# Peptides against a protein of PDB entry 4AID: the designs that were tried, part 43

Target 1, 242 residues: chain A of PDB entry 4AID
Amino acid sequence: FDIKRKTIEWGGKTLVLETGRIARQADGAVLATMGETVVLATAVFAKSQKPGQDFFPLTVNYQEKTFAAGKIPGGFFKREGRPSEKETLVSRLIDRPIRPLFVKGFKNEVQVVVTVLQHDLENDPDILGMVAASAALCLSGAPFMGPIGAARVGWVDGAYVLNPTLDEMKESKMDLVVAGTADAVMMVESEIQELSEEIVLGGVNFAHQQMQAVIDAIIDLAEHAAKEPFAFEPEDTDAIKA

## One batch from the design tools (peptide; made by RFdiffusion4, then SolubleMPNN)

Design b1_p12_3_s4 (from b1_p12_3 with D1S T2K R6A)
Fold by OpenDDE base, seed 5:
Structure b1_p12_3_s4 (fold): chain B 242 residues (1-242), chain A 12 residues (1-12)
Amino acid sequence: as target 1 above (242 residues)
Amino acid sequence: SKVYEAAEEAAA
């Protein structure tokens, strides 16, 4: 087993990105750990476009498995079948920043699956899932112009807090989720309690700064473990608009 | 993308 691992300190916690142990049948697969929260992200892409495919068929599925329910707040019997509200939301949080980063004209089916394997009741698996999905895509060879980083920012006692714990979030006046590349913010989602626009904008900047370490960690992992890039040449669509 | 470009350079 050729196991590659990247470990960084991030927001006072150890982030581990691992590949090569499990899900080897995927194009990319990353086991990500922060604290005792563990997620598996897998990326799979079709090597051809379906006939008549007119849109980019990206599917993102975030799942909190019932076997982790003893460690997931509210872990009542998730009926097999319908995503929870959280699973739907987090699937969208992952989808939004990654979708625009695929090479224009790429219309092969892409499936990203993020599975929560363990929850520590401190570290929310959503941010970890975003990071893991980004890493899995970067390892896959898909024409993905990532990585993205992601961060949650809280506002506790008049300061920004990177990836606040679930307990710290109870005291936070801000739940700000940011995703971006090295160069750009791609997505902002925020729940704000009576904070100025200045504090919120400062939070976005703080998030973007703090996610650079994650972006660099994904790049380092990909340099050592990425598959060969899928040979994709976008059809020169400029020739049809002339 | 640095990752995609690095992977292309490694495949070349």
Scores: peptide ipSAE 0.015, ipTM 0.473, DockQ to the pose 0.027
Fold by OpenDDE base, seed 4:
Order: structure tokens, then sequence, then C-alpha cells
Structure b1_p12_3_s4 (fold): chain B 242 residues (1-242), chain A 12 residues (1-12)
């Protein structure tokens, strides 16, 4: 197996992005690890558009499978067949920032699947899942104008905390999830307890600054492991409707 | 939750 790996220190934790070992049948596949939380992101895209496809058929599925449920809070009670509320929310968190970054007019089916393989009970797999999904898309050859980075920001003891642990989050006055490109913030999701707008905006900026290392890590991984870009020319008709 | 989608400014 030609395994490519990028490792960075990020928020006092080791982030590892790995490709080439698992899910090689996907267009892109990334095994991402932060602490002892492990996710597998796969990206698959159709090589043609379905006849009559009128919208971009992106599907993002975040899954905390039952084999990991022994380490995932609330995982034991997942009834087979329906995504949990958490899985639904995280799927949306991944979907929202990536959807706009596909080349306009690209209407081939894209499936992103993020599977939690391990949970350390400290590092939430959501942020890791966002990063892994971004990386998998960048490796896939899909016309995706990523990477995105992602970060969670807490506010603990009057300071920003990058990717707070689940325990640190209990003391945090902010749960701020930010996703963005190198140049732009694409998505902000926040739960805030009595903080000034200045602190929140500072948190967004902090997140965006801190995710640059992740973006750079994805780029470096892609330079060494990305598939050839899918030859896609947008149909002229979609350029007129913008 | 406050969701801010900043997607509009990056496409300009």
Amino acid sequence: as target 1 above (242 residues)
Amino acid sequence: SKVYEAAEEAAA
C-alpha cells in the first residue's frame, strides 16, 4: 500500500491525516486521528451526471457506527436504521461548508461518508470529521475548491481554547464551530452563554487562524496523494443563471 | 444556535 500521512500538532493534540490504507475503492479516503478519536472519511463521485439532474446531488453522511458505540456517548441506544440527532447535525455541519465549494454546474452525484471508528471521550469526532471530509474531497479529484479547515472554539477562563475537550466544554461559555477556506469563513455554528459580540467575532477569527495549519496539512497531503483532477467543464447554461 | 452562513461574501 502506498500510504501517505501528514501529521501536525494542532491545539496541543496530534492530528494525523492518512490515505492509501483503507477504502481505496473510494475516489478519496482519509483516515483522520486526533488524540485517540479516529474517523474515516470517504468521498465518491459519479463520473457522469444523471439524465435530468437539476440540482447538485451531494449527500453527506456522518455515522457513529455501533462497533464504536462502546466508546461513543449515547451510542448504545442507537436503533438500527435511523441517524441519531447528533449524526444528522454533524452531517449538516460537514455539508454546509463544502457544498458551496463545488464548481458551479457540477451535478454529478457526490457521496461523502464519515464514519467514526474510535472515540477517546475527549475529542469530539465532528471537527475531525469535517477535516477528514475536506481532505477526502481534495484527494478525490472531484471539482471541489477546498480544502476547508474546521475548528471548535471554546471560551474558558477568559481565553479562547482550540478544540476544547468534552470536559473543557462543560466550563466553556462558547461552543463555536467554524469552517472555512484559507481565505474565507464559510460556516459558523455557535452556542454562546452571555458573551460579547467582540469575543464571538474574536473566536471566529481565532478559529480561522488556527485552521490554516489544517488547511496546509490537507494541501500537503493532496500534493502527494491526490488523484488527477476530474475533467469537468461546466455547461454554459449554468453560468447564465448566476 | 446562531448560524451565520458567510458563503455569500466569498463568491463576490
Scores: peptide ipSAE 0.010, ipTM 0.519, DockQ to the pose 0.020
Fold by OpenDDE base, seed 1:
Structure b1_p12_3_s4 (fold): chain B 242 residues (1-242), chain A 12 residues (1-12)
Amino acid sequence: as target 1 above (242 residues)
Amino acid sequence: SKVYEAAEEAAA
């Protein structure tokens, strides 16, 4: 198997992005690891548009499978049919920053699936899932203008903390999730306890700075492992307004 | 939760 791997140090933890071992039937597939938390992201896209398709049919599904639930708080009887509140939220966190980065006029079906394979009870798989989804899309050949990076920022003992552990988050006055490109912040989601706007804005900037190493790691992985770009020419919709 | 959709402000 032609396995490609990128490893970086990120916030005092080792991040590993791997492709080529599993899910080879997907257009892109990335196994991402931080600590003992492991996620699989897959990207699949249709090679043609459905007749009469008028919107971009992107579906993002984040899943914490029951076999990982032995280490996931609250993971007991996930009834086999409906995403949890967390799974729904994280699916949206992944969707929001990636959706606007597809080439305008692309209306082929795209499915991104992020599956939590293992949870260490320290490293939340949501940020790791965002990173893995970005990497899987960049490897897929889909007309995606990524990568995105992502980071969580905490505020603990008067300092910013990159990707705080679940235990550190109990003492944090901020839960700030940021996603962006190399050049721009695309999404911010925050829960804040009595912090100034200056500290929050500083947290966004800190997140955007810290995610650059992840963006660079995805680019390096894609240079070595990406599929050929899908040949897509947008329909010239401007010719109808003339 | 304050969601700042920075994508909307950069397009304005």
Scores: peptide ipSAE 0.010, ipTM 0.512, DockQ to the pose 0.019
Fold by OpenDDE base, seed 2:
Structure b1_p12_3_s4 (fold): chain B 242 residues (1-242), chain A 12 residues (1-12)
Amino acid sequence: as target 1 above (242 residues)
Amino acid sequence: SKVYEAAEEAAA
């Protein structure tokens, strides 16, 4: 088994990205770990477009499995078979930044599934899920112009905190989730309590700066483990350079 | 994308 692993220190925590152990049937599959929170991201894409497909059929599904639910805040009320509000929200958080990064004209079905395998009650799986999904797509060979990074930023005791723990977040005046590429912020989601626009903007910049290490880690993993790029020729060749 | 480009370059 060709197992590739990238490990970085990120916000005072160890981030591990691993591929080659699990879900080998996927086009891309990444186990991501931060603290004791563990997610599996899988990316699968169709090798042909469906006849008459007029939109990009991307599906992102974030799931918190019932076996992990005993350690997931609010996990007690999961009705089997329907996404929770959290699962729906996080699926959107992952979808939003990745959707625009697919090569224009690519209309093959893409499915990204992020499964929470373990939760430590400190590190929220959402950020980790975003990172893992990005990594899985980069490994897949899909025409994905990632990676994205992601970060949560808190504001605690007058300072930015990268990926605050769930306990630190109770004291935070900001819950700012940012996703982006090396060059651009792609998504911001924020809940803010009585903070200046300057602090919020500074938080976005801080997030974008801090996620570069994650982007670099995904690139490094992909250099060693990515599948051959899917031979996709868009009708408009200028779209590949975007 | 650097990754897609890097993957293409690594495949070349």
Scores: peptide ipSAE 0.013, ipTM 0.445, DockQ to the pose 0.027

Design b1_p12_4_s1 (from b1_p12_4, 4 letters changed)
Fold by OpenDDE base, seed 4:
Structure b1_p12_4_s1 (fold): chain B 242 residues (1-242), chain A 12 residues (1-12)
Amino acid sequence: as target 1 above (242 residues)
Amino acid sequence: MPVHIVKKLAEE
């Protein structure tokens, strides 16, 4: 098996991005690990547009499988077939920052699936899932202008904390999820307990700075393991507005 | 500049 792996230290934790072991039938597939939390992201895209396709058909599905449910709080009661509120929310958190990064005019079907394989009860698989989805898209050859990075920022004891544990989050006055490219913030989602706008904006900046190492890790992995770019020329629709 | 991985990989 041609297995490519990138390992970085990120927020005092080891982040591992691996490709080539699992889901080889996907256009891109990444096994991401942080602590003992493990996710598999897969990206698949259609090689043609459907006749009459008028919108970009991106589907993102984040799922916590029943085999991981023995380690996931509330997982024992997950009936197969209905997304939990968390799975629905995280699917949107992944969708929001990636959707605008596809080349304009690309209307081939894209499916991103993030599957939680293991949960350590410390590292939330949502951020890891965002990172893995970004990496899988970058490996796929889809016309995706990524990578994105992602980070969670807490506010604990008057300081920013990168990717707080589930236990540290109980003491946090902020749950700030940020996703972005190297150059831009693409998405902010926040739950804030009586913090100033200055602290929140500082948290966004902190997240964007801290995700650069992840962006660089995805780039390095893609340089070694990406498929050939799918031949897609955007229609020069901007030449009609002069 | 955003590292357009798609663009960089098409230029290699």
Scores: peptide ipSAE 0.008, ipTM 0.457, DockQ to the pose 0.692
Fold by OpenDDE base, seed 3:
Structure b1_p12_4_s1 (fold): chain B 242 residues (1-242), chain A 12 residues (1-12)
Amino acid sequence: as target 1 above (242 residues)
Amino acid sequence: MPVHIVKKLAEE
Protein backbone atom coordinates (compact mmCIF):
# COMPACT_ATOMS: atom_id res chain seq x y z
CA PHE B 1 0.00 0.00 0.00
CA ASP B 2 1.50 3.32 -1.05
CA ILE B 3 -0.08 5.59 1.59
CA LYS B 4 0.72 9.26 1.11
CA ARG B 5 -0.21 11.86 3.72
CA LYS B 6 0.00 15.63 4.05
CA THR B 7 -0.42 17.26 7.47
CA ILE B 8 -0.69 21.00 8.11
CA GLU B 9 -1.71 23.26 10.97
CA TRP B 10 -4.74 25.27 9.82
CA GLY B 11 -6.67 27.73 11.99
CA GLY B 12 -5.16 26.19 15.14
CA LYS B 13 -6.26 22.66 14.09
CA THR B 14 -4.41 19.78 12.43
CA LEU B 15 -5.63 19.09 8.89
CA VAL B 16 -4.65 15.67 7.49
CA LEU B 17 -5.08 14.66 3.85
CA GLU B 18 -4.42 10.95 3.18
CA THR B 19 -4.58 8.77 0.06
CA GLY B 20 -3.77 5.14 -0.84
CA ARG B 21 -5.42 3.26 2.09
CA ILE B 22 -9.12 3.12 1.08
CA ALA B 23 -11.31 3.48 -2.03
CA ARG B 24 -8.37 2.57 -4.37
CA GLN B 25 -10.86 1.64 -7.11
CA ALA B 26 -11.75 5.36 -7.49
CA ASP B 27 -9.79 7.62 -9.83
CA GLY B 28 -9.05 9.82 -6.79
CA ALA B 29 -9.73 9.13 -3.11
CA VAL B 30 -8.85 11.26 -0.08
CA LEU B 31 -9.43 10.68 3.61
CA ALA B 32 -9.48 14.11 5.25
CA THR B 33 -9.38 14.73 9.01
CA MET B 34 -9.73 17.92 11.05
CA GLY B 35 -9.99 17.46 14.80
CA GLU B 36 -12.03 14.27 15.10
CA THR B 37 -14.19 15.06 12.04
CA VAL B 38 -13.39 12.63 9.20
CA VAL B 39 -14.58 12.59 5.59
CA LEU B 40 -13.88 10.38 2.58
CA ALA B 41 -13.97 12.04 -0.83
CA THR B 42 -13.94 9.95 -4.02
CA ALA B 43 -13.73 11.13 -7.60
CA VAL B 44 -14.61 8.84 -10.52
CA PHE B 45 -14.74 9.83 -14.18
CA ALA B 46 -15.70 8.00 -17.36
CA LYS B 47 -12.87 7.35 -19.83
CA SER B 48 -15.15 8.17 -22.78
CA GLN B 49 -17.98 10.55 -23.59
CA LYS B 50 -21.46 9.10 -24.15
CA PRO B 51 -22.73 9.47 -27.73
CA GLY B 52 -24.87 12.62 -28.02
CA GLN B 53 -23.71 14.07 -24.64
CA ASP B 54 -24.39 17.82 -24.97
CA PHE B 55 -23.67 19.03 -21.39
CA PHE B 56 -20.98 18.31 -18.76
CA PRO B 57 -22.41 15.47 -16.57
CA LEU B 58 -20.94 16.35 -13.14
CA THR B 59 -22.67 14.85 -10.09
CA VAL B 60 -21.68 15.83 -6.54
CA ASN B 61 -23.10 13.86 -3.60
CA TYR B 62 -22.38 14.83 0.00
CA GLN B 63 -23.58 12.13 2.43
CA GLU B 64 -23.70 11.92 6.22
CA LYS B 65 -23.94 8.19 7.06
CA THR B 66 -26.13 6.90 9.89
CA PHE B 67 -23.11 5.59 11.85
CA ALA B 68 -21.85 9.21 12.07
CA ALA B 69 -25.38 10.51 12.92
CA GLY B 70 -24.95 9.84 16.66
CA LYS B 71 -22.40 12.69 16.56
CA ILE B 72 -24.37 15.03 14.22
CA PRO B 73 -26.55 17.75 15.82
CA GLY B 74 -30.15 17.21 14.66
CA GLY B 75 -29.20 13.89 12.97
CA PHE B 76 -32.35 11.79 13.07
CA PHE B 77 -31.87 8.27 11.65
CA LYS B 78 -31.83 8.99 7.91
CA ARG B 79 -34.22 6.89 5.87
CA GLU B 80 -32.30 5.59 2.86
CA GLY B 81 -33.11 7.22 -0.49
CA ARG B 82 -33.33 11.07 -0.42
CA PRO B 83 -30.62 13.58 0.57
CA SER B 84 -31.45 15.74 3.58
CA GLU B 85 -31.68 19.51 3.18
CA LYS B 86 -28.12 19.76 4.65
CA GLU B 87 -26.76 17.10 2.25
CA THR B 88 -28.39 18.91 -0.70
CA LEU B 89 -26.98 22.29 0.40
CA VAL B 90 -23.42 20.99 0.99
CA SER B 91 -23.49 19.07 -2.33
CA ARG B 92 -24.22 22.44 -4.02
CA LEU B 93 -21.46 24.20 -2.02
CA ILE B 94 -18.98 21.62 -3.37
CA ASP B 95 -20.42 21.64 -6.94
CA ARG B 96 -20.46 25.44 -7.47
CA PRO B 97 -16.69 26.15 -7.23
CA ILE B 98 -15.48 22.92 -8.95
CA ARG B 99 -17.83 22.88 -11.99
CA PRO B 100 -16.24 25.86 -13.82
CA LEU B 101 -12.70 24.45 -13.30
CA PHE B 102 -13.11 21.48 -15.65
CA VAL B 103 -11.53 21.90 -19.08
CA LYS B 104 -14.08 23.30 -21.53
CA GLY B 105 -15.42 20.61 -23.86
CA PHE B 106 -14.87 17.78 -21.33
CA LYS B 107 -18.23 15.93 -21.25
CA ASN B 108 -17.25 12.61 -19.69
CA GLU B 109 -19.34 11.65 -16.65
CA VAL B 110 -17.76 12.79 -13.35
CA GLN B 111 -18.99 11.66 -9.95
CA VAL B 112 -17.74 13.19 -6.70
CA VAL B 113 -18.91 11.51 -3.49
CA VAL B 114 -18.13 12.95 -0.06
CA THR B 115 -18.99 10.69 2.88
CA VAL B 116 -18.87 11.86 6.49
CA LEU B 117 -17.27 9.03 8.49
CA GLN B 118 -17.00 10.82 11.85
CA HIS B 119 -18.13 14.11 13.38
CA ASP B 120 -16.56 15.63 16.53
CA LEU B 121 -19.41 18.12 17.22
CA GLU B 122 -16.93 21.01 16.83
CA ASN B 123 -15.69 20.92 13.22
CA ASP B 124 -18.39 21.00 10.54
CA PRO B 125 -17.69 18.37 7.81
CA ASP B 126 -18.85 20.73 4.99
CA ILE B 127 -15.56 22.71 4.71
CA LEU B 128 -13.57 19.50 5.19
CA GLY B 129 -15.72 17.89 2.47
CA MET B 130 -14.98 20.75 0.04
CA VAL B 131 -11.22 20.39 0.69
CA ALA B 132 -11.35 16.60 0.37
CA ALA B 133 -13.35 16.76 -2.90
CA SER B 134 -10.81 19.21 -4.35
CA ALA B 135 -7.93 16.93 -3.33
CA ALA B 136 -9.64 13.80 -4.73
CA LEU B 137 -10.18 15.53 -8.10
CA CYS B 138 -6.54 16.69 -8.21
CA LEU B 139 -5.39 13.08 -7.59
CA SER B 140 -7.78 11.56 -10.15
CA GLY B 141 -6.13 12.56 -13.43
CA ALA B 142 -9.40 14.24 -14.55
CA PRO B 143 -8.95 17.52 -16.51
CA PHE B 144 -9.71 19.60 -13.40
CA MET B 145 -7.95 22.98 -13.15
CA GLY B 146 -7.93 23.01 -9.34
CA PRO B 147 -7.24 22.78 -6.54
CA ILE B 148 -9.82 24.81 -4.74
CA GLY B 149 -9.45 25.73 -1.12
CA ALA B 150 -12.39 26.48 1.16
CA ALA B 151 -12.91 28.26 4.47
CA ARG B 152 -15.69 29.29 6.82
CA VAL B 153 -15.31 32.71 8.42
CA GLY B 154 -17.06 33.85 11.57
CA TRP B 155 -17.21 37.28 13.19
CA VAL B 156 -16.82 36.94 16.97
CA ASP B 157 -15.94 39.74 19.41
CA GLY B 158 -15.10 42.14 16.55
CA ALA B 159 -12.65 39.74 14.81
CA TYR B 160 -12.58 37.23 11.96
CA VAL B 161 -12.45 33.57 13.05
CA LEU B 162 -11.26 30.87 10.64
CA ASN B 163 -13.46 27.74 10.67
CA PRO B 164 -15.23 28.59 13.94
CA THR B 165 -16.49 25.68 16.00
CA LEU B 166 -20.21 24.97 16.23
CA ASP B 167 -20.13 26.64 19.67
CA GLU B 168 -18.25 29.74 18.41
CA MET B 169 -20.80 29.98 15.57
CA LYS B 170 -23.57 30.60 18.17
CA GLU B 171 -21.82 33.89 19.02
CA SER B 172 -20.85 34.69 15.41
CA LYS B 173 -22.57 37.51 13.51
CA MET B 174 -21.35 35.97 10.23
CA ASP B 175 -21.48 32.57 8.56
CA LEU B 176 -19.34 33.12 5.46
CA VAL B 177 -18.30 30.15 3.31
CA VAL B 178 -15.72 30.96 0.62
CA ALA B 179 -14.15 28.71 -2.00
CA GLY B 180 -11.48 29.66 -4.50
CA THR B 181 -8.32 28.85 -6.40
CA ALA B 182 -4.92 30.30 -5.52
CA ASP B 183 -5.73 33.31 -7.74
CA ALA B 184 -9.52 33.75 -7.56
CA VAL B 185 -12.62 33.52 -5.40
CA MET B 186 -15.00 31.08 -7.12
CA MET B 187 -17.89 30.97 -4.64
CA VAL B 188 -19.27 32.95 -1.71
CA GLU B 189 -22.20 31.90 0.45
CA SER B 190 -23.08 34.11 3.42
CA GLU B 191 -25.52 34.56 6.26
CA ILE B 192 -24.92 37.97 7.89
CA GLN B 193 -26.38 39.62 10.99
CA GLU B 194 -26.16 43.44 11.01
CA LEU B 195 -22.61 43.72 9.55
CA SER B 196 -21.27 46.28 7.09
CA GLU B 197 -20.36 45.35 3.52
CA GLU B 198 -16.75 46.30 4.38
CA ILE B 199 -16.62 43.62 7.12
CA VAL B 200 -18.10 41.02 4.73
CA LEU B 201 -15.63 41.88 1.94
CA GLY B 202 -12.83 41.74 4.51
CA GLY B 203 -14.09 38.27 5.49
CA VAL B 204 -13.92 37.09 1.85
CA ASN B 205 -10.35 38.35 1.62
CA PHE B 206 -9.46 36.73 4.97
CA ALA B 207 -10.92 33.39 3.79
CA HIS B 208 -9.02 33.55 0.49
CA GLN B 209 -5.74 34.26 2.31
CA GLN B 210 -6.29 31.47 4.86
CA MET B 211 -7.16 28.83 2.22
CA GLN B 212 -3.74 29.20 0.48
CA ALA B 213 -2.15 26.77 2.97
CA VAL B 214 -4.81 24.18 2.05
CA ILE B 215 -4.28 24.75 -1.69
CA ASP B 216 -0.52 24.27 -1.19
CA ALA B 217 -1.16 21.10 0.84
CA ILE B 218 -3.34 19.64 -1.95
CA ILE B 219 -0.67 20.50 -4.56
CA ASP B 220 2.04 18.82 -2.45
CA LEU B 221 -0.13 15.70 -2.04
CA ALA B 222 -0.88 15.65 -5.79
CA GLU B 223 2.81 15.98 -6.77
CA HIS B 224 3.44 12.76 -4.83
CA ALA B 225 0.20 10.81 -5.37
CA ALA B 226 -1.73 12.00 -8.45
CA LYS B 227 -2.41 9.64 -11.33
CA GLU B 228 -1.14 10.46 -14.78
CA PRO B 229 -3.34 13.10 -16.42
CA PHE B 230 -6.09 11.62 -18.54
CA ALA B 231 -5.24 12.18 -22.20
CA PHE B 232 -7.97 14.64 -23.19
CA GLU B 233 -7.67 17.04 -26.09
CA PRO B 234 -10.64 19.39 -26.38
CA GLU B 235 -11.87 19.93 -29.95
CA ASP B 236 -11.71 23.68 -29.24
CA THR B 237 -8.02 24.69 -28.85
CA ASP B 238 -9.06 28.06 -27.34
CA ALA B 239 -10.10 26.22 -24.13
CA ILE B 240 -6.43 25.33 -23.26
CA LYS B 241 -5.49 29.05 -22.87
CA ALA B 242 -7.84 29.98 -19.98
CA MET A 1 -4.35 31.55 -13.35
CA PRO A 2 -5.51 28.34 -11.62
CA VAL A 3 -2.51 26.13 -10.86
CA HIS A 4 -2.69 23.88 -13.90
CA ILE A 5 -2.09 20.66 -11.92
CA VAL A 6 -3.07 18.83 -15.12
CA LYS A 7 -0.32 20.72 -17.00
CA LYS A 8 2.34 20.33 -14.28
CA LEU A 9 1.70 16.58 -13.97
CA ALA A 10 1.86 16.23 -17.79
CA GLU A 11 5.20 18.13 -17.97
CA GLU A 12 6.83 15.89 -15.29
Scores: peptide ipSAE 0.009, ipTM 0.471, DockQ to the pose 0.755
Fold by OpenDDE base, seed 2:
Structure b1_p12_4_s1 (fold): chain B 242 residues (1-242), chain A 12 residues (1-12)
Amino acid sequence: as target 1 above (242 residues)
Amino acid sequence: MPVHIVKKLAEE
């Protein structure tokens, strides 16, 4: 088994990105760990476009499996195959920053599945899921112009906190989730309590700076473990509007 | 520029 692993220290926690052990049937698969929170991201893409496909068929599915439910806050035995509100929201948090980064004109089906395998009750799987999804896409050979990084920023005792624990978040005046590329912020989601615009903007900048280490870690993993890029040349559709 | 991992890995 050719197992590739990248490990970094990130916000005072060890982030591990691993590929080659699990989900080898996917185009890309990453096992990501932060603390004792563990997620599996898989990326699968069709090698051809469906006849008559007019939109980009990206599906992102974040799921908290029932075997992890004993460690997931609010995880009652989900007997019903519908996403929870949390799973729906996190699926959108992952979708929003990645969707614009696919090559324009690519309309092959893409499925990103993020599965929470373990939760430590400290590290929220959402940020880890975003990172893992980005890494899985970068490994897949899909025409994805990533990676993205992601970070949560809190504001505790007059300071920014990178990826606050669930307990630190109770004292935080900010829940700021940022995703971006090396060069650009792609998504901001924020809940704020009585903070200045300056502090919030500073939080976005802090998040974007702190996610660079994750972006670099995904790049390094991809350099060693990515599949051959899928040969996709977008038809030059800009030549039809002259 | 978005880090074109897809381009970098195709040029090596």
Scores: peptide ipSAE 0.008, ipTM 0.478, DockQ to the pose 0.780
Fold by OpenDDE base, seed 5:
Structure b1_p12_4_s1 (fold): chain B 242 residues (1-242), chain A 12 residues (1-12)
Amino acid sequence: as target 1 above (242 residues)
Amino acid sequence: MPVHIVKKLAEE
């Protein structure tokens, strides 16, 4: 088993990105760990476009499966079939920043699946899921212009907190999720309690700075474990308008 | 521009 692993310290927590142990049938697969929270991201893409495909068929599916039901508060067996509100929201949080980073004209089916394998009750799997999805896409050989990083920023005791724990978030006046590339912020989602625009903008900048270490970790992992680039030539869309 | 990690690795 050729297992590649990148480990960084990030916001006072150990982030581990691992590939080559699980889901080898995917184009990209990353096991990501922060604290005792563990997610598996898989990326799969079709090697051809479907006849008559007119839009980019990206599907993102985040799942908090009850196999972690020994530690997740709320021991209701999620009945098979409907995403929770959280799973739907996190699937969108992952989708939003990655969708615009695919090469224009690429219309092959892409499926990103993030599965929560373990939850420590401190580290929310959503940010970890965003990071893992980015890494899995970068490893896949898909024409994805990533990586993205992601971060949550809290405002606790008059300071920014990177990836606050679920307990720290109860005291936070800000839930700010940011995703971006090395060069740009791609997505902001925010729930704010009576904070100035200056503090919120400062939080976006803080998030973007703090996610660079994650971007660099994904790059380093991809340098050692990425598949060969899928040979994709975008059709010259200017040749169809003549 | 988003970093083509994938192109740089194919040119090395």
Scores: peptide ipSAE 0.008, ipTM 0.476, DockQ to the pose 0.854

Design b1_p12_4_s2 (from b1_p12_4, 5 letters changed)
Fold by OpenDDE base, seed 3:
Structure b1_p12_4_s2 (fold): chain B 242 residues (1-242), chain A 12 residues (1-12)
Amino acid sequence: as target 1 above (242 residues)
Amino acid sequence: MPVHVVKELAER
């Protein structure tokens, strides 16, 4: 097995991105670890468009599996066959920043699946899932104009905190999730308690700065492990010049 | 400009 691994220190935690050991049947597959939280992201795309396909058929599924239930808060309440509210929300958090980054005119089916394998009760799998999904897409050969990075920002004791623990988040006046490319913020989701717009905007800038190390780590992994780019010629070439 | 990972991986 040709296992490629990137390891960085990120917000005082070890982030590991690994490919080549698991889910090798996917177009891209990344095992991501932060602390002791572990997620598997897989990206699969169809090699042809379905007849009569008029929209881009991207599906993103974040899933917390039953085998991780002993490590995931609330893991005992999983009804088989329907996403939880959390799984639905995190699936949207992953979908929102990646959807606009596919090449215009690409209408092949794309499925991104993020599976929580382990939870440490400190590091939320959502940010790790966003990072892993970005990495899996970059490895896949799909016409994806990534990577994206992601970060959560807290506001604790009058300072920004990168990826606060679940315990630090109890003291935080901000839950700010940001996703973006190297050059642009693509998504902001925020829950704010009595903070100025200036502090929130500063949090977006802080997140975008702190995610650069993750973007660089995904690029480095992709340089060593990406599949050949899928040969896709869009019918409209005017959209490739932006 | 977004890092064209697809473009940079295709140009190598």
Scores: peptide ipSAE 0.014, ipTM 0.485, DockQ to the pose 0.784
Fold by OpenDDE base, seed 1:
Structure b1_p12_4_s2 (fold): chain B 242 residues (1-242), chain A 12 residues (1-12)
Amino acid sequence: as target 1 above (242 residues)
Amino acid sequence: MPVHVVKELAER
């Protein structure tokens, strides 16, 4: 097995990104670990466009399946079927920042699947799932202009906290999820209790600064483990308007 | 060629 691994210290926790052991049939596959929370992200893309395809067919599916059912509250009765509210929300949190980063005119089917394998009850799998999905896309050879990083920011005792634990979040006046590239913020989602706009904007900037180490870790992993870029040239649709 | 931003960022 050609296993590549990147390990960084991130917000006082060890982040591990690993490829080459699991899901080798995918175009990209990343096992990501933070604390004892573990996710598998897979990226698969079609090598041709369907005739008459008019939109970009990206699907993102985040799943907290029964593999972690001993640690996930309510995991005992997830029948195969409809996503939970959390799974639906996190699937959108992953979709929003990655969708605009595909090369314009690419309309091949892309499927991103994030599966929670383990949950420690401290580290939320959503941020880890965003990071793992970004890494899996960068490894895949798909025409994706990533990586993205992601971070959660809390506000506890008058300070910013990077990726607060589920217990620290009970005392937090902010739940701020940010995703971005090295150069730009791509997505913000926030729940805020009586905080100034200055504190919130400072939280976005803090998140974007703190995610750079994750972006760099994905780049380093991709340099050592990415597949050859898929040869894609968009049809020159500007030549048909003369 | 769509340069993956991964290559363009790794060269900076």
Scores: peptide ipSAE 0.020, ipTM 0.507, DockQ to the pose 0.334
Fold by OpenDDE base, seed 4:
Structure b1_p12_4_s2 (fold): chain B 242 residues (1-242), chain A 12 residues (1-12)
Amino acid sequence: as target 1 above (242 residues)
Amino acid sequence: MPVHVVKELAER
């Protein structure tokens, strides 16, 4: 097995991005670890467009498997048939920032699946899932103009906290999830308790700064492990504004 | 031109 691994220190925690061990049948596959939380992201894309496809068919599925349920709050009652509210929300958190980054005119089917394999009860697998999905897409050869980074920002004791633990989040006045490229913020989702706009905007900037190390780690992993880029020519749709 | 995703990632 040709196993490639990138390890960084991120917010005082070790982030590990690994490829080549599992899900080798996917176009891209990344095992991401932070603490003892472990996710598998897989990216698969169709090598042709369906006849008459008029929209970009991206599907993102975040799932917390029953074998991890013994370590996941509320997991003990997950029947395999319906996504939880969390799984639905996190699937959207992953979808929102990645969808705009596909090359214009690309209408081949893309499926991203993020599976929580382990949860440590400290590190939420949602941020890790966003990072892993970004990495899996960058490895896949799909015409994806990533990577994205992602970060959660808390406000605890009058300071920004990068990726607060589930226990630190109980004391946080902010749950701010940010995703972006190196150059741009692509998505903000925020739950706030009576904080000023200045603190929230400062949190977005803090998140965007702190995710650069993750973006760089995905780039470094992709340089060593990405598949050949899928040969795609964007339709020159800008030549029809005469 | 073919989209060179890996090349554009390495140029950032």
Scores: peptide ipSAE 0.015, ipTM 0.444, DockQ to the pose 0.235
Fold by OpenDDE base, seed 5:
Structure b1_p12_4_s2 (fold): chain B 242 residues (1-242), chain A 12 residues (1-12)
Amino acid sequence: as target 1 above (242 residues)
Amino acid sequence: MPVHVVKELAER
């Protein structure tokens, strides 16, 4: 078992990124842990384009499968068949920042699956899922110009809080989710209660600064565990505009 | 420019 692990302190919590134990059939697979919240991200990509493929076929699927039927508030046996509203929203939160980072002209099928394996009721799996998906893509050899980092920012007692707990979020005047590269913010999603634009923009900058440690951790993991880059040459699309 | 993690991994 060639298990690679990166561990960092992040927002007063230990973030662990692990590869090589689970989902070895994927192109990339990362087990990410923060507190007692655990997610598995897998990235799989086709080695050829389908004939007649006209768009980039990226699918992102975030799943909070209730295998923990004893610790999730609201323990309804989810009948197999429809994502919850949360699962749909988080799938979009992961999709939005990663989609632009694929090499232009790459139209091979890409599937990113994030599965919540454990939830501690303190650390929301969404941010952890974004980080894990980024790491899994970087390990996969797909032509992905990542990594992305992600962070949640709260506003509690007149200060920014990195990745507030679910209990701290009840007191927060801001739920700000940011994703970005080392160089750029790629996505912002915000729910705010009576805050100035200055505080919100400051929160975006704070998130982008705080996610650099995660980006660096994904890079370090990828340097030691990534597959060989998939040889992709984009067809020179400048030849069809004559 | 996006960090070329894929490119640096191909050059090592």
Scores: peptide ipSAE 0.016, ipTM 0.502, DockQ to the pose 0.793

